# Peptides against a protein of PDB entry 5FRP: the designs that were tried, part 41

Target 1, 225 residues: chain A of PDB entry 5FRP
Amino acid sequence: VEWTESIPQIIATREDISKELNQALAKTFIDSDPRVRRTSVMIFNKVPVTEIWKNITNKAIYTSLLHLAREKHKEVRELCINTMAKFYSNSLNEIERTYQNKEIWEIIDTIPSTLYNLYYINDLNINEQVDSVIFEYLLPFEPDNDKRVHRLLTVLSHFDKKAFTSFFAFNARQIKISFAISKYIDFSKFLNNQESMSSSQGPIVMNKYNQTLQWLASGLSDSTK

## One batch from the design tools (peptide; made by RFdiffusion4, then SolubleMPNN)

Design b2_p13_2_s1 (from b2_p13_2, 6 letters changed)
Fold by OpenDDE base, seed 5:
Structure b2_p13_2_s1 (fold): chain B 225 residues (1-225), chain A 13 residues (1-13)
Amino acid sequence: as target 1 above (225 residues)
Amino acid sequence: EYEEKLQKFLSLP
């Protein structure tokens, strides 16, 4: 009987603690210190997705997380972009859509759009990161056609107009890159053959090779910057 | 410190 009577108190205490914790956490996401913001983002990496959904109920936290994708502090931004993409993927895989979590899902469902909208910043580093997280988390390799299509439809279902535009641009760019890489390989093979290189086509291929390299390089961010 | 506390809290059943 005493144990049973303690349960409501524990629940109440836990609820109170949870509420307080959520409030405190919400503040940390908007803290002026980037280290604090970083730490807050790391929670989403360290805590299982199921526990996050269970215990983080303040919508403002999720909204704030998404806002950090445009953070001025590079490290925090990069961490946030990776984190939200991963969190999105994990949520799709592990979290059921219910009436109770509908409001949170409404926010989480905007993650793909949020990420694709980052292309409009026109920053090469950001672009590369977004490219990376798309392949890793949003639209990962999936051999099952039905699952792949379902994932794609899910990702696109909440796109805004800008995100759609970015999506198509991204895909077009990837095709171009793939083509360029293929040509680069072909040219490299040609040039590595002494007989071919000494042929009348040698100089022509060399020129094309250089052009291809230049084009490919122009799309890469400077890792030192 | 806050992160650790939060993790501990979230790890509780």
Scores: peptide ipSAE 0.115, ipTM 0.795, DockQ to the pose 0.015
Fold by OpenDDE base, seed 3:
Structure b2_p13_2_s1 (fold): chain B 225 residues (1-225), chain A 13 residues (1-13)
Amino acid sequence: as target 1 above (225 residues)
Amino acid sequence: EYEEKLQKFLSLP
């Protein structure tokens, strides 16, 4: 009987500890020191997604994570973008949607829109990173058509108007890049053939090759900067 | 110390 009476106190104590920890963690995401913010983001990389959903119940933490995608500190921003994309993918794969976690899912479901909206910053480094996380985490290659369509619909279902616009622009750009790469390969094959290069078409193809390379390079960030 | 406590909290089944 005494043991049973202690159970509510233990549960209450655990809830209190959890609440205090969540409040403390929420403060670290908005700390003035970038190192503290970085460490906070790293929790999402070090802890399994199931444990995060179980133990991090303060909505402000998830909202703050999303805000760090526009952080001025480059390292924190880059880490955040990768972290939130990976966390989104892992959540879709491992976390069931329940009544209890609905409010957190409402925030997590905005991650794709948050990422696509980063294209409006018009920064080549950010654009490249967003491109990367889209292919790696948001819309990864999936050979099963049903799974692929389901994932796509899930991602699109929470887009705002700006995210849709970015999505269409992104896809149009990818088609152009694919076409340019195909042409680059064709031109490279042509130029690698000595007989073809010495033909009347040689100089023309060389010019097209150079133009294609310039176009492809213009979309790449300078890794030295 | 906070990181250790946090890890411990998150690792506790």
Scores: peptide ipSAE 0.076, ipTM 0.764, DockQ to the pose 0.014
Fold by OpenDDE base, seed 2:
Structure b2_p13_2_s1 (fold): chain B 225 residues (1-225), chain A 13 residues (1-13)
Amino acid sequence: as target 1 above (225 residues)
Amino acid sequence: EYEEKLQKFLSLP
């Protein structure tokens, strides 16, 4: 009986402790030290998504995580972009939408829009990273057509106008890249044939090959930056 | 101390 009577107090104490920890954690996301911010982001990578949703209830933490996508510190920003994309995907797969977590979902559902809006920064490194996380986490390969369509609709359902514009631009670019790669392969095959190289078309194809390579290279981020 | 408490709270190994 005494143990049962202590349970509400223990629960209340745990709730208070949880609240304090959430408040403390929220402060770490806005800390002046990039190492502290990095450590805070890493929590979302180290802790299972189900435990994050259970224990991190302060909305400010999730909002702050999303804001770090535009962080000045490159390493923290890059980590954040990967983390939030992965967290979004894991949440869609593992977390049920309930009345209790509705407010957190309202924030998490903005992650795709947040990521697509990064294209407006017009930074090649950021663009490459966003491209990568889209293919890896937001719109991964899914052989089931129904699942693929539902995932796409979920991702698009919370887009703002800017995100939609970026989405269409992204897709158009991917088509162009695919076409360019196809042409590169065709030109390479042509140039590898000695008879073709000695033909009147040889110099023309060589020029087109070089132009295609230049175009493809111009779209790639400088890995040294 | 905070990190240790946080790890314990989040059941981090």
Scores: peptide ipSAE 0.064, ipTM 0.761, DockQ to the pose 0.014
Fold by OpenDDE base, seed 1:
Structure b2_p13_2_s1 (fold): chain B 225 residues (1-225), chain A 13 residues (1-13)
Amino acid sequence: as target 1 above (225 residues)
Amino acid sequence: EYEEKLQKFLSLP
């Protein structure tokens, strides 16, 4: 009987501790020290997704995580972008949608839109990173057609207008890049043939080759910055 | 201290 009477207190204490920890964690995401913010983001990388969903119940933490994608500190921002994309993917794969976690899912479902909106910053490094996380985590290669379509629809279903615009622009760019690469290969093959190089078309193809390379290179981030 | 408490709370090794 005494043990049973202590259970509510223990549960209450654990809930209180959980609440306090969640509140403390929420504060660390908005801390002025980027090292503190970094450490907070790293929790999402170190802790299994199931444990995060179980123990981190304060929605403000998830909202704050998403906000760090646009923070000024480069290292924290880059870490956050990778972390939230991975967390989104893991959540889709491992976490069921329930009534209890609905509010958190409403936030998590905005991660794709949040990421696609980063293209409007017009930073080549950010663009490259967003491209990478899209292919790795948001829209990974999936041989199963039904799963692929379902994932795509899930990602798109929570897009804002800006994200849709960015999505279409991204895809259009990818098609152009693919075409440019194909032309690069064709030009390279032509230029590697001595007979073709000696032809009247040689100089023309060389010019097109150089233009193609310049165009491709212009879309890449400077690795030195 | 916070990190230790957090790790304990999240059952991190």
Scores: peptide ipSAE 0.081, ipTM 0.769, DockQ to the pose 0.014

Design b2_p13_2_s2 (from b2_p13_2, 7 letters changed)
Fold by OpenDDE base, seed 4:
Order: C-alpha cells, then structure tokens, then sequence
Structure b2_p13_2_s2 (fold): chain B 225 residues (1-225), chain A 13 residues (1-13)
C-alpha cells in the first residue's frame, strides 16, 4: 500500500518510469488486498492524463484497470468505474493517437463497451453509477454538434454487440424521459393558466399531468431499484 | 433503425 501510494509522486517528478516499476505497478492492480487495488486505481485520478500515458507503458496495467470494473469489492469497483470513465474522457481530449501509443489506445477504446456491459450484471447500484459516468464522462454535454457527434461515433465504434444493445436500451429510455418531461412542461403551462384550468379540458389535462408525473417518478424509482 | 435512434438522441436538448 505505502509503495503504491508513492507512485503518483514518482510519476509527477520523474520523466520516465522504468520497466521494472511498470511491472511492479501491474502487480498492485491484481493484489489480494483491496486497499492496494484501490490505491492503484487512485494513481489514475491523482496523476495528469498526459503523464499517465507518458510513464505507464505496460498495457497490462490498463487491462487490469478495466477488469476492476467487475471487482467484488464495492469501493474498489465504484472507484474504478468512475476513474476509467474519467480517464477515457481525458484521454480523448488530451492524448493524440500515434503509432507509439496504439496498443494502449486499443485498450482504452474498450472502456465504453466495458462500462455498458456492466448493465448486464443487473445491479441497481452499478446501473446508477454507469448512468452517471455516461453523462459525466463518456457522452457529456457538448454544445458543439460536430464534437458531440464525433464523440458519439468514437464511443460506438468500439462497441461489442452487448454494449450496443445496452446503449439502445439506455437511449430509448432517455428519449421517453425527455418526451415525458416535455409533456410535463406543456401540461404545467396549461394548468398554470386559469382560463385553461376552468375549461372542459382542465380535468383531462390534470389527469394526464398526474399520469406523467407518476410515470416519471416510477422511472426514477426503477433506476434506484 | 439505428440511424433514427441516433438522430433522436442527438436532437435531445
């Protein structure tokens, strides 16, 4: 644990991490002690992405990081999921694709698929976290349409069949939610108008409003069950 | 259709 905790500082201060250090670090990701694994994951949070790519050259480290997404230890798993999503986003934004880093990119490009595949575990906590990191890191809000499309295509280009299925299910739900919210707004506007409320349509719209709210509430609760 | 779904996704505010 103590050794692993020193790694971020070493990476920050040294230009190059030796092959031996990379090999040693690779072992910490598969250590039997969850604390060691946790500390290993934290390296990716504490060190700038550019320095990680420069100094961590052992592909086994990246592969092992991705495997921790299915870790039995909840804290390590949760940290890993957040870390790998953030690392993916930062890498896309800051790391150029070169011939030299191609092998690492081949692993990093599987992060979206790895995350979307977690939905098949059918664990509520995992699902919620995956939902969160998708919006925060994988497919964040981007006002530039071209950038948004490019990001989306990048994410999708490395999906396996299962990830695509999860993606479609997720997006279908989001579209439905968006539609329901839009209707909620429309109904709210209608009901806020006194003349409209007093009309023959008032009770009908009120009923639809309540149904929409119930649906939205149930959808939110189902995301928590 | 995938394209339709993607377009809908991208059209979301």
Amino acid sequence: as target 1 above (225 residues)
Amino acid sequence: DLEEKLNKFLSLP
Scores: peptide ipSAE 0.000, ipTM 0.309, DockQ to the pose 0.064
Fold by OpenDDE base, seed 2:
Structure b2_p13_2_s2 (fold): chain B 225 residues (1-225), chain A 13 residues (1-13)
Amino acid sequence: as target 1 above (225 residues)
Amino acid sequence: DLEEKLNKFLSLP
Protein backbone atom coordinates (compact mmCIF):
# COMPACT_ATOMS: atom_id res chain seq x y z
CA VAL B 1 0.00 0.00 0.00
CA GLU B 2 2.76 2.45 0.89
CA TRP B 3 4.60 1.52 -2.27
CA THR B 4 1.51 2.17 -4.36
CA GLU B 5 1.01 5.51 -2.69
CA SER B 6 4.57 6.46 -3.48
CA ILE B 7 4.19 5.69 -7.19
CA PRO B 8 2.36 8.89 -8.07
CA GLN B 9 4.98 10.92 -6.27
CA ILE B 10 7.74 9.03 -7.99
CA ILE B 11 6.07 9.49 -11.36
CA ALA B 12 5.51 13.14 -10.64
CA THR B 13 9.08 13.52 -9.50
CA ARG B 14 10.36 11.71 -12.54
CA GLU B 15 8.21 13.78 -14.79
CA ASP B 16 9.46 16.92 -13.14
CA ILE B 17 13.03 15.75 -13.36
CA SER B 18 12.52 14.77 -16.96
CA LYS B 19 11.03 18.13 -17.75
CA GLU B 20 13.87 19.94 -16.05
CA LEU B 21 16.40 17.81 -17.84
CA ASN B 22 14.77 18.46 -21.18
CA GLN B 23 14.76 22.18 -20.50
CA ALA B 24 18.38 22.12 -19.44
CA LEU B 25 19.39 20.05 -22.45
CA ALA B 26 17.56 22.39 -24.80
CA LYS B 27 19.70 25.23 -23.48
CA THR B 28 22.95 23.32 -23.97
CA PHE B 29 22.26 22.85 -27.69
CA ILE B 30 22.24 26.61 -28.15
CA ASP B 31 25.05 27.40 -25.74
CA SER B 32 27.67 29.88 -26.90
CA ASP B 33 30.49 27.44 -26.11
CA PRO B 34 31.01 24.95 -28.96
CA ARG B 35 32.30 22.40 -26.45
CA VAL B 36 28.93 22.43 -24.72
CA ARG B 37 27.13 22.03 -28.04
CA ARG B 38 29.45 19.18 -28.98
CA THR B 39 28.76 17.39 -25.71
CA SER B 40 25.04 17.81 -26.28
CA VAL B 41 25.24 16.23 -29.73
CA MET B 42 27.30 13.35 -28.35
CA ILE B 43 24.37 12.34 -26.15
CA PHE B 44 22.56 11.22 -29.29
CA ASN B 45 25.54 9.05 -30.18
CA LYS B 46 26.13 7.50 -26.78
CA VAL B 47 22.60 6.90 -25.57
CA PRO B 48 20.53 4.17 -27.23
CA VAL B 49 17.93 5.49 -29.65
CA THR B 50 15.08 3.94 -27.65
CA GLU B 51 16.18 5.76 -24.52
CA ILE B 52 16.53 9.04 -26.38
CA TRP B 53 12.97 8.81 -27.68
CA LYS B 54 11.71 7.86 -24.26
CA ASN B 55 13.43 10.56 -22.25
CA ILE B 56 13.92 13.46 -24.64
CA THR B 57 10.43 14.73 -25.28
CA ASN B 58 11.10 18.41 -25.89
CA LYS B 59 10.81 18.92 -29.65
CA ALA B 60 13.05 21.99 -29.44
CA ILE B 61 16.01 19.72 -28.74
CA TYR B 62 15.50 17.82 -31.98
CA THR B 63 14.96 21.03 -33.92
CA SER B 64 18.15 22.46 -32.45
CA LEU B 65 20.06 19.31 -33.37
CA LEU B 66 19.02 19.71 -37.00
CA HIS B 67 20.04 23.37 -37.01
CA LEU B 68 23.57 22.49 -35.93
CA ALA B 69 24.09 20.87 -39.34
CA ARG B 70 24.73 24.39 -40.63
CA GLU B 71 26.77 25.58 -37.70
CA LYS B 72 29.94 27.58 -38.30
CA HIS B 73 32.06 25.48 -35.97
CA LYS B 74 33.40 22.72 -38.23
CA GLU B 75 33.83 19.99 -35.64
CA VAL B 76 30.37 20.46 -34.17
CA ARG B 77 28.81 20.61 -37.63
CA GLU B 78 30.54 17.45 -38.81
CA LEU B 79 29.60 15.62 -35.65
CA CYS B 80 26.02 16.79 -35.97
CA ILE B 81 25.71 15.63 -39.59
CA ASN B 82 26.93 12.15 -38.73
CA THR B 83 24.85 12.01 -35.57
CA MET B 84 21.57 13.06 -37.14
CA ALA B 85 21.98 10.65 -40.06
CA LYS B 86 22.72 7.75 -37.74
CA PHE B 87 19.91 8.76 -35.42
CA TYR B 88 17.50 8.85 -38.35
CA SER B 89 18.48 5.36 -39.47
CA ASN B 90 18.30 3.94 -35.97
CA SER B 91 14.93 5.58 -35.41
CA LEU B 92 13.51 4.04 -38.58
CA ASN B 93 14.74 0.64 -37.49
CA GLU B 94 13.84 0.70 -33.82
CA ILE B 95 11.12 3.28 -33.11
CA GLU B 96 7.48 2.71 -33.89
CA ARG B 97 5.29 5.55 -35.00
CA THR B 98 2.68 6.31 -32.37
CA TYR B 99 0.30 9.12 -31.62
CA GLN B 100 2.45 10.15 -28.68
CA ASN B 101 5.67 10.54 -30.65
CA LYS B 102 4.10 12.01 -33.79
CA GLU B 103 5.44 15.51 -33.22
CA ILE B 104 8.98 14.24 -32.82
CA TRP B 105 8.68 12.07 -35.93
CA GLU B 106 7.56 15.11 -37.89
CA ILE B 107 10.92 16.65 -37.09
CA ILE B 108 12.99 13.48 -37.57
CA ASP B 109 11.37 12.86 -40.96
CA THR B 110 12.94 16.12 -42.17
CA ILE B 111 16.50 14.85 -41.57
CA PRO B 112 16.92 13.54 -45.15
CA SER B 113 15.84 16.89 -46.57
CA THR B 114 18.08 18.70 -44.12
CA LEU B 115 21.06 16.64 -45.24
CA TYR B 116 20.41 16.87 -48.99
CA ASN B 117 19.93 20.61 -48.66
CA LEU B 118 23.52 20.88 -47.44
CA TYR B 119 24.67 20.32 -51.04
CA TYR B 120 23.51 23.85 -51.81
CA ILE B 121 26.26 25.22 -49.58
CA ASN B 122 28.62 24.07 -52.35
CA ASP B 123 31.41 23.05 -49.98
CA LEU B 124 33.44 20.01 -51.01
CA ASN B 125 34.03 18.83 -47.46
CA ILE B 126 30.35 19.04 -46.63
CA ASN B 127 29.45 17.32 -49.90
CA GLU B 128 31.77 14.42 -49.16
CA GLN B 129 30.39 14.04 -45.68
CA VAL B 130 26.82 14.09 -46.94
CA ASP B 131 27.73 11.50 -49.58
CA SER B 132 29.19 9.32 -46.86
CA VAL B 133 26.23 9.51 -44.50
CA ILE B 134 23.80 8.83 -47.35
CA PHE B 135 25.54 5.55 -48.14
CA GLU B 136 26.11 4.63 -44.53
CA TYR B 137 22.84 5.62 -42.86
CA LEU B 138 20.12 7.02 -45.13
CA LEU B 139 20.30 4.58 -48.03
CA PRO B 140 22.55 1.78 -46.84
CA PHE B 141 23.22 -1.31 -48.86
CA GLU B 142 20.25 -3.64 -48.58
CA PRO B 143 20.17 -6.89 -50.53
CA ASP B 144 16.44 -7.32 -50.03
CA ASN B 145 14.72 -5.44 -52.82
CA ASP B 146 11.50 -4.80 -50.94
CA LYS B 147 13.30 -3.41 -47.93
CA ARG B 148 15.54 -1.29 -50.13
CA VAL B 149 12.58 0.17 -52.00
CA HIS B 150 10.67 0.78 -48.80
CA ARG B 151 13.61 2.64 -47.28
CA LEU B 152 14.02 4.70 -50.43
CA LEU B 153 10.36 5.64 -50.48
CA THR B 154 10.47 6.54 -46.80
CA VAL B 155 13.45 8.83 -47.34
CA LEU B 156 11.91 10.48 -50.40
CA SER B 157 8.41 10.86 -48.96
CA HIS B 158 9.37 13.91 -46.91
CA PHE B 159 11.64 15.62 -49.42
CA ASP B 160 11.17 19.23 -50.23
CA LYS B 161 11.69 20.35 -53.81
CA LYS B 162 15.31 21.33 -53.23
CA ALA B 163 16.18 18.01 -51.63
CA PHE B 164 14.58 16.16 -54.52
CA THR B 165 16.66 18.13 -57.00
CA SER B 166 19.79 17.38 -55.00
CA PHE B 167 18.87 13.72 -54.96
CA PHE B 168 18.80 13.53 -58.74
CA ALA B 169 22.02 15.48 -59.01
CA PHE B 170 23.67 13.14 -56.54
CA ASN B 171 22.59 10.06 -58.46
CA ALA B 172 23.75 11.52 -61.74
CA ARG B 173 27.12 12.29 -60.20
CA GLN B 174 27.46 8.76 -58.88
CA ILE B 175 26.85 7.36 -62.36
CA LYS B 176 29.52 9.64 -63.77
CA ILE B 177 31.96 8.64 -61.06
CA SER B 178 31.29 4.98 -61.73
CA PHE B 179 31.91 5.49 -65.42
CA ALA B 180 35.11 7.39 -64.76
CA ILE B 181 36.40 4.67 -62.46
CA SER B 182 35.64 2.06 -65.10
CA LYS B 183 37.59 4.05 -67.67
CA TYR B 184 40.43 4.57 -65.24
CA ILE B 185 40.69 0.82 -64.80
CA ASP B 186 40.62 0.22 -68.55
CA PHE B 187 43.28 2.82 -69.20
CA SER B 188 45.42 1.46 -66.39
CA LYS B 189 45.25 -2.02 -67.86
CA PHE B 190 46.15 -0.70 -71.28
CA LEU B 191 49.13 1.25 -70.00
CA ASN B 192 50.36 -1.69 -67.97
CA ASN B 193 50.78 -3.65 -71.20
CA GLN B 194 54.11 -2.82 -72.81
CA GLU B 195 52.96 -3.61 -76.33
CA SER B 196 49.94 -1.39 -75.96
CA MET B 197 51.94 1.43 -74.45
CA SER B 198 54.41 1.30 -77.34
CA SER B 199 51.62 1.49 -79.88
CA SER B 200 50.36 4.63 -81.59
CA GLN B 201 47.53 4.69 -79.07
CA GLY B 202 49.88 4.78 -76.09
CA PRO B 203 50.23 8.55 -75.81
CA ILE B 204 46.52 9.07 -76.44
CA VAL B 205 45.50 6.67 -73.70
CA MET B 206 48.06 8.18 -71.34
CA ASN B 207 46.48 11.57 -71.86
CA LYS B 208 42.99 10.21 -71.25
CA TYR B 209 44.25 8.41 -68.16
CA ASN B 210 45.63 11.63 -66.73
CA GLN B 211 42.45 13.53 -67.53
CA THR B 212 40.38 10.88 -65.83
CA LEU B 213 42.57 11.00 -62.73
CA GLN B 214 42.35 14.76 -62.58
CA TRP B 215 38.59 14.63 -62.88
CA LEU B 216 38.30 12.05 -60.13
CA ALA B 217 40.65 13.99 -57.89
CA SER B 218 38.78 17.25 -58.43
CA GLY B 219 35.70 15.73 -56.89
CA LEU B 220 37.54 14.99 -53.67
CA SER B 221 37.99 17.48 -50.90
CA ASP B 222 41.37 18.65 -49.81
CA SER B 223 42.11 16.50 -46.78
CA THR B 224 44.17 19.35 -45.39
CA LYS B 225 41.21 21.76 -45.20
CA ASP A 1 30.81 16.14 -16.65
CA LEU A 2 27.46 17.12 -18.15
CA GLU A 3 27.55 14.21 -20.57
CA GLU A 4 28.09 11.72 -17.79
CA LYS A 5 25.29 13.21 -15.75
CA LEU A 6 22.93 13.19 -18.70
CA ASN A 7 23.83 9.65 -19.65
CA LYS A 8 23.35 8.51 -16.11
CA PHE A 9 19.97 10.18 -15.96
CA LEU A 10 18.85 8.73 -19.29
CA SER A 11 20.01 5.26 -18.30
CA LEU A 12 18.12 5.30 -15.05
CA PRO A 13 15.02 3.17 -15.04
Scores: peptide ipSAE 0.078, ipTM 0.779, DockQ to the pose 0.015
Fold by OpenDDE base, seed 3:
Structure b2_p13_2_s2 (fold): chain B 225 residues (1-225), chain A 13 residues (1-13)
Amino acid sequence: as target 1 above (225 residues)
Amino acid sequence: DLEEKLNKFLSLP
């Protein structure tokens, strides 16, 4: 009888501890020290997605994670962008949508929109990172057409208007890049042939080659910055 | 250490 009476108190204590921990963690995401914020983001990388969803119940933590995508501190921002994209993908793959986790899913479902909206900052480093996480985590290569379409529809289903615009711009840019790379390869092959290079088309192809390279390079961030 | 507390809380080894 005494053992049974202690169980509610233990459960209550556990809930209190969980709440306190979540509150403490929420504060670390908004700490003035970027090292503390970095450590907070790393939790999402170190802890399995299923355990995160189970134990991190304070929605403010997830909201704060998303806000760090616009962090002034470069390292924290970059880590956050990768982390939230990966977390989104893992959540889609491993977490069932239930009534209990609905509020968290409402936040997580905005990750794609949050990422696509980063293109409006007009920073080449950010753009490159967003490009990378889109291909790696949001819209990874999937040979199954039904799965690929389902993932795409899931990603798009929570887009705001700005994210849609960014999405179309991104796709258009990728098509152009692909075309440019194809032409670059063709021009390179042509120029590597001495007979072709000495032909009347040689100078024309060289010019097109240089223009293509310049265009491709203009979209790349300076690795030294 | 917050990380240690978190690991303990999350039952991470």
Scores: peptide ipSAE 0.039, ipTM 0.751, DockQ to the pose 0.014
Fold by OpenDDE base, seed 5:
Structure b2_p13_2_s2 (fold): chain B 225 residues (1-225), chain A 13 residues (1-13)
Amino acid sequence: as target 1 above (225 residues)
Amino acid sequence: DLEEKLNKFLSLP
């Protein structure tokens, strides 16, 4: 009986603790110290998605997480981009849509648009990271056609106009890259054959090979920067 | 460490 009577107090205390924690956490996401912001983002990476949805109920936290994708601090931004993409994917897989979590889902559903909109910054490092998280988390390889289509439709369902434009541009780029890689391989095979190299086509293929390499390299960020 | 505190809190049943 005493234990049962303590449950409401414990729940209330937990709610109070949860509320206080949410309020405190909301502040950390907007803290002036990048280290504090980083630590805040790491929570979303370390804690299971189900526990995050259960315990983090302040929508401002999720909104703040999304805003960090455009943060000036490179490390925090990069961490945030990876984290939010992963969190989105995990949420789609593990979290049901309910009336209670609707407001949070409204924010989370904007993650794909948020990520695709980063292409407009026109930063090679950001572009590469966005490319990576798209393949890893947003639109991962799925052999089941129905599941793949469903995921795609889900991702696109909340796109703004800018995100759609970026999406099409991304896909077009991927096709071009694929074609270039295919050519690179073909040219490489040709050049590795001594008879082919000694032929009249040798210099021509070498030139095309170099052009292809240059094009491929120009699309890659300098890892040293 | 805030992270540790949060993890502890979130790990509580």
Scores: peptide ipSAE 0.072, ipTM 0.769, DockQ to the pose 0.014

Design b2_p13_2_s3 (from b2_p13_2, 5 letters changed)
Fold by OpenDDE base, seed 3:
Structure b2_p13_2_s3 (fold): chain B 225 residues (1-225), chain A 13 residues (1-13)
Amino acid sequence: as target 1 above (225 residues)
Amino acid sequence: EDEEKLEKFLSLP
């Protein structure tokens, strides 16, 4: 743990990380101690993306990072998912594609696919987290249509078949959620009107309101678990 | 199996 904790500082101070250091770092990602794995993931959060790309040249490290998205240890997994999504976004924004970094990009370009494949685990907490990182890092709000389309195409260009299927499922779900929210708002407005509530439609709308709430709630993870 | 998982995913909002 202590050694791994020192790595961010080493990366920040050293221009060239030795092959040996990269190999040692790669081992920390597969360490039996979840604290070591966590600390390893945190390197990607503590060190600027440009320095990571410059100094971490062992592709196994990046592959191992992606693998931790399916980690059994909840804290490590959650950290990894956020970290890799953010790292992907930062890389797209700050790192140029060159011949020298091509092999690393081949791995990094699979991050979106890796994330979308997490939906197949069928865990509500994971689903919510993946939803969050999609909107925050993978496909963030972009008012410029050309930039938005370009980002979308970049994300999709390296999808495997499962990720594509997951992507379409995700979008379909979002449409359903949007519709449900719209109905929720309409029903809420109706219920807040005393005249409407006193009408014969009052009880009917109340029932629909409750059904809509129940449906929306069923998709939410238990924050206590 | 994957299709079933996706259906479950889609069944939830």
Scores: peptide ipSAE 0.068, ipTM 0.772, DockQ to the pose 0.823
Fold by OpenDDE base, seed 2:
Structure b2_p13_2_s3 (fold): chain B 225 residues (1-225), chain A 13 residues (1-13)
Amino acid sequence: as target 1 above (225 residues)
Amino acid sequence: EDEEKLEKFLSLP
């Protein structure tokens, strides 16, 4: 743990990290101690993306990072999912594709598929986290249409079949959520109107309101778990 | 199994 904690400082201060250091770092990602694995993931959060690409040249490190998305240890997994999504976005924005870094890009380009495949685990906490990182890092808000389309195409260009299926399912779910929220708002407005509430439709709308609220709530994970 | 899991995913917000 102590050794791994020193790595961000080493990367920040040294332009040339030895092959041996990369090999040692690769071992920390598969260490039996979850604290070591956690610290290893944190390197990607503490070190600028440009410095990571420059100094971490062992492809096994990147592969191991992606594997931690399915880690049994919850804290490590959650950290990994956020980290890899952010790292992907930062890499797209800041790292040029060259002949020298091609092999690393081949791994990094699979991050979207890796994330979308997590929906098949059918865990509400994981689903919420994946939803969050999609909107924050993979497909962020972009007012420029050309940039938005380019980002979308980049994300989709390396999808496997399962990821595509998951992508369409995700979008369909978002439409349903949007519709439900719209109805919730409409029902709320109706119920807050005294004349409407006293009408024959009052009880009917109240029932629909409750059903809509229950449906929306059922999709949310328990924050205490 | 994957299809079933995906269907469950779609059924929840």
Scores: peptide ipSAE 0.030, ipTM 0.668, DockQ to the pose 0.828
Fold by OpenDDE base, seed 1:
Structure b2_p13_2_s3 (fold): chain B 225 residues (1-225), chain A 13 residues (1-13)
Amino acid sequence: as target 1 above (225 residues)
Amino acid sequence: EDEEKLEKFLSLP
């Protein structure tokens, strides 16, 4: 009888502790010190996804994480973009959708839209990073057609209008890049053939090769900046 | 404005 009376108090205490921890953590995401914000983001990288979902129940924390994608501090922003993309992927793979976690999923499901909206910033570094996380985490290679389609539909199902437009633009760009790479390969093969290079077409192909390289390079961020 | 940004995005490889 005595243990039954203690259970509600223990549950209440744990709930209170959890609430306090969540409140404290929520404050760290909006701290004025970028080091504190960085450390907060790193929690999502260091703690298993299942434990995060279990222990972090304050939706404000997840919302704050997403907001850091537009952080002024470059290092924090870059970390956040990678972190949220990875967290999204891990969540899709490991976390079941339940009634209890519905509100958190409503936030997490907006991560793809949040990321695709970053293309409107028109920053080459950000674009490159978003490209990377799309291929690594959002729409990874999946040989199973059903799984691939399901993932794609999941990603698209929560797009806002701007993200959807950005998605189409992204795909169009990828087609162009693919075409350019194909040309680059063809030109390279041509130029590596001595007979072809000595032909009247040699200089013409060389010029096209250089133009193709320049175009491809122009889309790359300067790693030194 | 968003269209212009997308055009710029598409102009880059």
Scores: peptide ipSAE 0.077, ipTM 0.778, DockQ to the pose 0.799
Fold by OpenDDE base, seed 4:
Structure b2_p13_2_s3 (fold): chain B 225 residues (1-225), chain A 13 residues (1-13)
Amino acid sequence: as target 1 above (225 residues)
Amino acid sequence: EDEEKLEKFLSLP
């Protein structure tokens, strides 16, 4: 753990990380101690993306990072998912595609697929997190249409079949959510009107409102679990 | 199995 904790500083201070250090770091990602794995993931959060790409050249590290998205340890998994998504976004923004880094890009380009494949686990907590990182990092708000389309195409171009199917399902779900929210708003407006509430439709709309809320809430993870 | 999981996913908001 202590050694791994020192790695961000080393990367920040040294221009060249030895092959041996890369190999040692690769081992920390598969360490039996979740704390070690967590610390390893944190390297990607603490070190600038440009420095990561420069100094971490062992492809096994990146592959192992991606694997941790399915980690059993909740904290490590959650950290990994966020880190992976952020790293992907930062890489797209800051790292040029060259012949030298092609092999690493081949791995990094699978991050979106890796994330979208997590929906097949059918875990509400994971789903919620994946939803979050998609909007925050994978497909963030971009006012420039060309950039937005380019990002989308970049994300999709490396999807496996399952990820693409998941993507479609995700979008369909979002449409449903949007529709439900629209209904929620309409019902809320109705219920906030005293005359409407006093009408024969008042109780009916109240029931629909409650159903809509319940449906919306059902998609949310229980924060107590 | 994957289809069933996706259907379940779609059934939730």
Scores: peptide ipSAE 0.035, ipTM 0.731, DockQ to the pose 0.836

